# Peptides against a protein of PDB entry 4Z63, part 141

Target 1, 334 residues: chain A of PDB entry 4Z63
Amino acid sequence: LCLGMNDLTGNIPEDLFHLKRLNLLGIQENRLSGSLSREIRNLSSLVRLDVSWNLFSGEIPDVFDELPQLKFFLGQTNGFIGGIPKSLANSPSLNLLNLRNNSLSGRLMLNCTAMIALNSLDLGTNRFNGRLPENLPDCKRLKNVNLARNTFHGQVPESFKNFESLSYFSLSNSSLANISSALGILQHCKNLTTLVLTLNFHGEALPDDSSLHFEKLKVLVVANCRLTGSMPRWLSSSNELQLLDLSWNRLTGAIPSWIGDFKALFYLDLSNNSFTGEIPKSLTKLESLTSRNISVNEPSPDFPFFMKRNESARALQYNQIFGFPPTIELGHNN

## One batch from the design tools (peptide; made by RFdiffusion4, then SolubleMPNN)

Design b2_p18_1_s4 (from b2_p18_1, 9 letters changed)
Fold by OpenDDE base, seed 2:
Structure b2_p18_1_s4 (fold): chain B 334 residues (1-334), chain A 18 residues (1-18)
Amino acid sequence: as target 1 above (334 residues)
Amino acid sequence: EVIIDFTNSSWVSSVEIE
């Protein structure tokens, strides 16, 4: 049953929950309000539940132990409060959980040893607080993690050295501290291709440790952190780099010539820093910008990227990173 | 190994690039 993209109002009719053989319930993009009924437990054959983009409120019902086939739960852009229900946090069937843009709060707790199928987790733009969950790496299939825009504090857990499944990670605007530790830990994530750390580490020094190495890094975004230091030499070894944004920091020194050695780099933003010297001539040799024949192996994130050129501008959604216009931004430097 | 493709899912990230 798909009733999405309508102007439906009120509550879900109770009789709908009598559909015992229903595999898919999509009621997204409506004006449905009130609490999400616990009677969803009656939909024992449910594989996909999409209630996103509604006006639901209250706590998410703790009935997911009665939904053994549920693989996809989409509840983004609602007014849900409370925590993740215990049954949801222990779901062995769940592949994707999207609860972005709600009012969920408390400590983030997932029983990762039970959540054996979890592949994608989007909890961005909530009110989770405390520390990042140390056991997140125990979710052995978890590839995509968005925890941006929460009230996390402290450092990236040391346990994340063992986060082998991690491919896409966003922690933007989560009050994280100690960028040196964070990078030192996350470099051990061998499958990490996308790392977004914008609006963290305020005023810290960007580490220039040649021992740091990100083998598969394609996207690095560490904007608006007021970071000091220079262009980090360790980044030169990330040969697959496609997108680099270090804008709105306090980085100094020259832009190094090795920046032009990235064969796949098509988006570079170093704007609003304190870089000095000449623009490296090697930038004019970037194959991705000069050659029409370059096939770029684009990362395939499970989520779109949003780009804002200006604070006042509407965010543009890009489903693929390659959809970004080829860009070199070096403005507003010394 | 189960390959899950979410390219056409209702997945929306809060990731923003300035």
Scores: peptide ipSAE 0.024, ipTM 0.541, DockQ to the pose 0.074; fails the geometry check
Fold by OpenDDE base, seed 1:
Structure b2_p18_1_s4 (fold): chain B 334 residues (1-334), chain A 18 residues (1-18)
Amino acid sequence: as target 1 above (334 residues)
Amino acid sequence: EVIIDFTNSSWVSSVEIE
């Protein structure tokens, strides 16, 4: 049943939950309000539930143990409060959980040993607090993780060295500390292609440790951290780099010539730093800017990227990195 | 369109995953 993208109001009729053979319920992009009914438990054949972009409130019902076939739960952009229900946090069938832009709170707890099918987790823009879950690497299929815009104090857990499945990771604006430790840990994530750490590590030094290596890194965003230091030499070994944003830091020194050696680099933002010297001539030789035919075989994350052209501007949503215009931004360097 | 901006533009690129 697909009723998305309408102007439906009120609650879900209770009689809808008598549809025991229903595999897909999509009621997204409406004005549905109230609590999500516990009677959803009656939809025992449900594979996909999309209630996103509504006005739902209250706690998410703890009925997911009665939904053994549920693979997709989309609840982004609602008013849900409380935590992730225990049955949801233990779901062995769930592949994708998207609860971005809600009011969920408390400590984030997932039973990753039980969540054997979880591959995408979007909990961005919530009110989770405490520390990052140390057991996230136990979610052996978890590739895409957005935890941005929460309040996770502390450091990236040491256990994330074992996060082999991790491909896309955003921790933007989550009150994280110790960038040196974070990068030292995350470099062990062999499948990591996208790393977003914007608005963390306030005033720390960007490490220039030659031992750091991110083999498959395509996207690195560490903007607005007030980071000190210079362009890190270890980044030059990330030959697959496509997007680099280090804007709004306190980075100094010259922009190194190796920045132009990235064959796939099409988006570069080093603006609002304290870089000095000449613009590297190698930037004019970036193949991505000269040849239109860069087939960026981008694995698309299951969650969108957002680009803000201005601090006050609405973020532009992009489903794929290649959707960004080829850009070199070096403005506001003194 | 290829954008090369080295000016003190008010354009602030901020890429986030929200």
Scores: peptide ipSAE 0.019, ipTM 0.563, DockQ to the pose 0.373; fails the geometry check
Fold by OpenDDE base, seed 5:
Structure b2_p18_1_s4 (fold): chain B 334 residues (1-334), chain A 18 residues (1-18)
Amino acid sequence: as target 1 above (334 residues)
Amino acid sequence: EVIIDFTNSSWVSSVEIE
């Protein structure tokens, strides 16, 4: 049953929960309100539940132990409160959990040993507090993780050295500390292609350690951290780099010529820093800007990239990352 | 799905999942 993208109001009719053979319930982008009914437990054949972009409130019901086939739960942009229900945190069938932009709170706890199928986790823009869950690497299929805009604190856990499945990771604006430790840990994530760390590590020094190496890094965003230092030399070894944003820091020195050696680099933002010297001539020779026929290897062909300029707006889907507008921003430097 | 968010209001870059 697909009723998304309408102006439906009120709550879900009780009789809907009598549809025991229902595989897909999509009621996203409506004005549905009230609590999400516990009677969802009656939808025992449910594979996909999308209640995103509504006005739901209250706690998420603890009924997911009665939904053995549920693979996709989309509840982003609602008013849900409380924590992740125990049955949801232990779901062996769940592949994707999206609860971004809610009012969920407390310590984030997932039973990763039970969540054997979890591939994508989006809990961005909530009120989770405490430390990052140390056991996330135990979710052996967890590839995509967004924990941005929560009230986490402390450092990236040492256990994340073993996060082999991790490919896309966002921790933007989560009050994290110790960027040197974070990068030192995350470099061990062999599949890491996208790393977003914006609005963390306030006033720290960006490490220029030649021992750091991110072999598969395609997207690095570390903006608005007030980071000191210079352009990190270790980044020059990330030959697959496509997008770099180090804007709104306190980086100094020259922009190095090797920045123009990235064949796939199409988005560069170094604005609002304290860089000096000349603009490298090598930037004018970037293949991504000079040639329209560039083969770009996507970080994940199974997960398309989207550009979203406004949190309230629908994201623009791009077939490939190179569909993003080529950008060089070097404004507001000294 | 991965979303790169360049929020215009607060200049917050993030990657999100759909």
Scores: peptide ipSAE 0.020, ipTM 0.645, DockQ to the pose 0.126
Fold by OpenDDE base, seed 4:
Structure b2_p18_1_s4 (fold): chain B 334 residues (1-334), chain A 18 residues (1-18)
Amino acid sequence: as target 1 above (334 residues)
Amino acid sequence: EVIIDFTNSSWVSSVEIE
């Protein structure tokens, strides 16, 4: 039964919750409204619940202790309020939690010690406040984390040095401070391939500490931070770099020639900075931008990336990073 | 701006009963 992508209105019929053998419920992309019924607790065999892209409101019911087989909960793009229910925050079965683009608020609390199966967490575009949860690294399988567009004032927790499972991390527009500390911590995430920190660290200096090293970094986006400094030398050691966006900062100096040494770099945006000098000739030799067939092991997040050409433009969705058009943007520099 | 978005709009789930 496929009920997604319709114009269904109202609430979920109560009789639907009598389906105790139901493994998959997908009612996404409708106009379902009201509170999500607590009677979902009756769906004891549920493995996947997708209620995304609806008009649900109220608090998410605290019934996830009754859903021992639930691996996937997708509730993105609703009007949910409150926090993450305790039973959900303690779910040992949950692999993926997507509650992006809701109105969830308060301090983000997850019992990572209990959430032993959690590998993907998307809580972007909510109203969470306070500090980043220090215990996120205790989610030992947590690979994909989107916490963008919340209000996590402060710094990246020191505990994130131990976030070994972390591979894809976005904290864009979350009111974070101290980029030097953030990078100093996150460099210890040995599996980190994608790091997005756009719209943070306003007016800070981009660190040029040669001790910084991101060995497996493929995607670095630190745009619109008004960062000062120059192209960081430590980045030259990230040999697997595929996408670099440092646009809309206040970076100065020359674009270094080593930028052309990245064999897999296919997307470069250094626009709207204060770079000077000549365009490095090495950029014309980027293998990834040539007609040559290059085998690129791109990062494979569970979820797509979005690109906006400007703040007012509609975001373009790309399921794979390699789906981004090859791009060099060097506009609006000195 | 490039952002990570964990929304999978291309996948449609269904009701499955065993």
Scores: peptide ipSAE 0.028, ipTM 0.531, DockQ to the pose 0.032

Design b2_p18_2_s1 (from b2_p18_2, 7 letters changed)
Fold by OpenDDE base, seed 5:
Structure b2_p18_2_s1 (fold): chain B 334 residues (1-334), chain A 18 residues (1-18)
Amino acid sequence: as target 1 above (334 residues)
Amino acid sequence: SSVFSLLPPLPDINVIYR
């Protein structure tokens, strides 16, 4: 049953929960309100539940033990409060959990040893607090992780050295500290292609450690951290780099010539830093800016990216990194 | 105040500031 993209109001009719053969319930992009009914437990054949973009409130019901076939739960953009229900945090069937932009709070607790199918987790823009869950690497299929805009104080856990499944990681604006430790840990994530760390590490030094290596790194976003230092030499070994944003930092020195050696680099933002010297002539040789053939077949994160044209501008949503216009931004350097 | 903007909260999560 797909009732998405309407102006439906009120709560879900109770009679809908009598549909025991229902595999897909999509009621997204409505004005549905009240609590999400516990009677969802009666939908024992449910594979996909999409309640996103509504006015739901209260706690998410603890009924996911009664939903053994549930692979997809989309609840982004609601008013949900409380934690992740125990049955949801232990779901062996769940592939994708999206609860972005809610009011979920407390410690983030997932039983990753039980969540054997989880491949995508979006909990961005919530009120989770405490530390990052050290057991996330036990989610052996977890590739996409968005935990941005939460209050995860402290450092990236040492256990994330073992996060082999991790491909797309966003921790933007999560009150993280120790960028040197974070990069030193995350370099061990052999499948990491996208790393977003914007609005963390306030006033720290960006490490220029030649021992750091990100083999498969395509997207690095570490904007608005007030980071000190220079362009990091270790980044020159990330030959697959496509997008680099280091804007709104306090980086100094010259922009190195090796920045133009990235054949796939189509988006570069170094704006609002303290870079000096000449613009590298190698930037004019970036093949990705001259060739229209950006290969569309690259895996994109399940979480969207947002571009703001200025601090006051409405962010533009991009579902794919390849949706970004080819850009070189070097403005506002001294 | 939980500013639930009913506008698609563009999750300012991965904001590239231009």
Scores: peptide ipSAE 0.031, ipTM 0.638, DockQ to the pose 0.406
Fold by OpenDDE base, seed 3:
Structure b2_p18_2_s1 (fold): chain B 334 residues (1-334), chain A 18 residues (1-18)
Amino acid sequence: as target 1 above (334 residues)
Amino acid sequence: SSVFSLLPPLPDINVIYR
């Protein structure tokens, strides 16, 4: 049943929960309100539940033990409060959980040993607090993780050295500290292609440790951290780099010539730093800016990127990184 | 009825600033 993109109001009719053969319930992009009914438990054949972009409130019902086929739960952009219910945090069937832009709170706890099918987790823009869950690497299929805009204080857990499944990771605006430790840990994530760390590490030094290596890194976004230091030499070994944003930092020194050696680099933002010297002539040789036909396999994080033209502008959502226009921004280096 | 103002997609998630 797909009833998305309407002006439906009120609650879900209780008779809908009698549909025991229902595999897909999509009621997204409506004005549905109240609590999400516990009677969802009666939908025992449910594979996909999409309640996103509504006015739902209260706690998410703890009924996911009665939904043994549920693979996709989309609840983004609601008013959900409380934590992730225990049955959801233990779901062996769940592949994708999206609860972005809610009011979920408390410590984030997932039983990753039970969540054997979880491949995508979007919990961005919530009120989760405490530390990052140390057991996230136990989610052996977890590739996409958005935890941006939560109150995860402290450092990236040492256990994330073992996060071999991790491909796309956003921790933007989560009050993280110790960028040197974070990068030193995350370099062990052999499948990491997308790393977004914007609005963390305030005033720290960007490490220039030549021992750091991100072999498969395609997207690095570390904007608005007030980071000090220079362009890091270790980044030159990330030969697959497609997008680099280090804007709104306090980076100094010259832009190195090796930045033009990235064959796939189509988006570069170094604006609002303190870079000096000449613009490297190698930037004019970026193949991605000169050749139309780079069939680059898009890193496709399940979490959106947002672009703002200015602080007051509405953020534009981009679902694909290749949706970004080819860009070189070097402005406002003072 | 607490008008849960749909907080605009809070711009700071993965924001590329121009």
Scores: peptide ipSAE 0.025, ipTM 0.619, DockQ to the pose 0.432; fails the geometry check
Fold by OpenDDE base, seed 4:
Structure b2_p18_2_s1 (fold): chain B 334 residues (1-334), chain A 18 residues (1-18)
Amino acid sequence: as target 1 above (334 residues)
Amino acid sequence: SSVFSLLPPLPDINVIYR
């Protein structure tokens, strides 16, 4: 049943939950309000539940133990409060959980040993607090993780050295500290292609440790951290780099010539730093900017990127990294 | 098949500044 993209109001009719053979319920992009009914438990054949972009409130019902076929739960952009229900946090069938832009709170807890199918997790823009869950690497299929815009005080857990499944990771604006530790841990994530750390690590030094290596890194975004230091030499070994944003920091020194050696680099933002010297002539030789359609066949993260023209501007959403226009921004340096 | 969840624009999660 697909009823998305309408102006439906009120609650879901209880009789809808009599549809025991229903595999897909999509009621997204409406004005549905009130609590999400516990009677969702009656939808025992449900594979996909999309309640996103509504006015739902209250706690998410703890009925996911009665949904053994549920692979996709999309609840983004609602007014949900409380935590992740225990049955949802233990779901062995769940592949994708999207609860971005809610009012979920408390400590984030997932039973990753039970969540054997979880591959995508978007909990961005919630009110989760405390520390990052140390057991996230136990989610052995978890590739895409957005935890941005939560209040995860402290550091990236040491356990994330074992996060082999991790491919796309956003922790933007999550009150994280110790960038040196974070990068030192996350370099062990051998499948990490996208790393977004914007609005963390306030005033710290960007490490220039040549022992750091991100083999498969395609996207690095570490903007608006007020980071000190220079262009990190370790980044030159990330030969697959496509997007680099280090804007709105306090980085100094010259822009190194190796920045032009990235064959796939199509987006570079080093603006609003304190870089000095000449623009490297190697930037004019970036193959990605001169000729080739970067084949759009690469997996994108399940979380969007947002571009602002300035701190006060409205952010533009890009659902795919490749949706960014080819760009070199070097403005507002000293 | 990666079901790309087309999430509509919420500002400021993964902000790239220009």
Scores: peptide ipSAE 0.025, ipTM 0.667, DockQ to the pose 0.329
Fold by OpenDDE base, seed 2:
Structure b2_p18_2_s1 (fold): chain B 334 residues (1-334), chain A 18 residues (1-18)
Amino acid sequence: as target 1 above (334 residues)
Amino acid sequence: SSVFSLLPPLPDINVIYR
């Protein structure tokens, strides 16, 4: 049953929960309000639940133990409060959980040893607090993780050295500290292609440790951190780099010539730093900017990117990095 | 068709500055 993209109001009719053969319930992009009914437990054949972009409020009902076939739960852009229900945090069937842009709070706790099918987790823009959950690497299929814009504190857990499934990771604006430790841990994530760390590590030094290596890194975004230091030498070994944003920092020194050696680099933003010297002539030789025919295998995170022209500008949403025009931004340096 | 989601970007999620 697909009723998305209408002007439906009020609650879900109770008679809808008698549809025991229903595999898909899509009621997204409506004006549905009130609590999500516990009677959703009666939908025992449910594979996909999409209640996103509504006016739902209250706690998410703890009924996911009665939904043994549920693979997709989309609840983004609602008014949900409380924590993740225990039955949801233990779901062995769930592949994708999207609860972005809610009012969920407390400590983030998932039973990753039970969540054997979880591959995508979007909990961005909530009110989760405390530390990052140390057991996330126990979610052995978890590839896509958005935890951006939560009230996390402290450092990236040491256990994330074992996060082999991790491919797309956003921790943007989550009050994280110790960038040297974070990079030293996350370099062990051998499948990591997309790393977003914007609005963290305020005023720290960007490490220039030549022992750091990110083999599969395609997208690195570390903007607006007020980071000090220079262009990091370790980044020159990330030969698959497609997008680099280090804008709105306090980086100094010259832009190195090796930045032009990235064959797939189509988006470079080094703006609003304190770089000095000449623009490297190697930047004029970037194949991605000169040849129309480079088939770039772009990473496809399930979380959107948001582009701002400045700190006060309205952000623009991009679902894919290919939505970005080929760009070199070197403006507002010394 | 790239569905540019006209949805107002939630501020400060995965922000890339230009």
Scores: peptide ipSAE 0.026, ipTM 0.656, DockQ to the pose 0.399

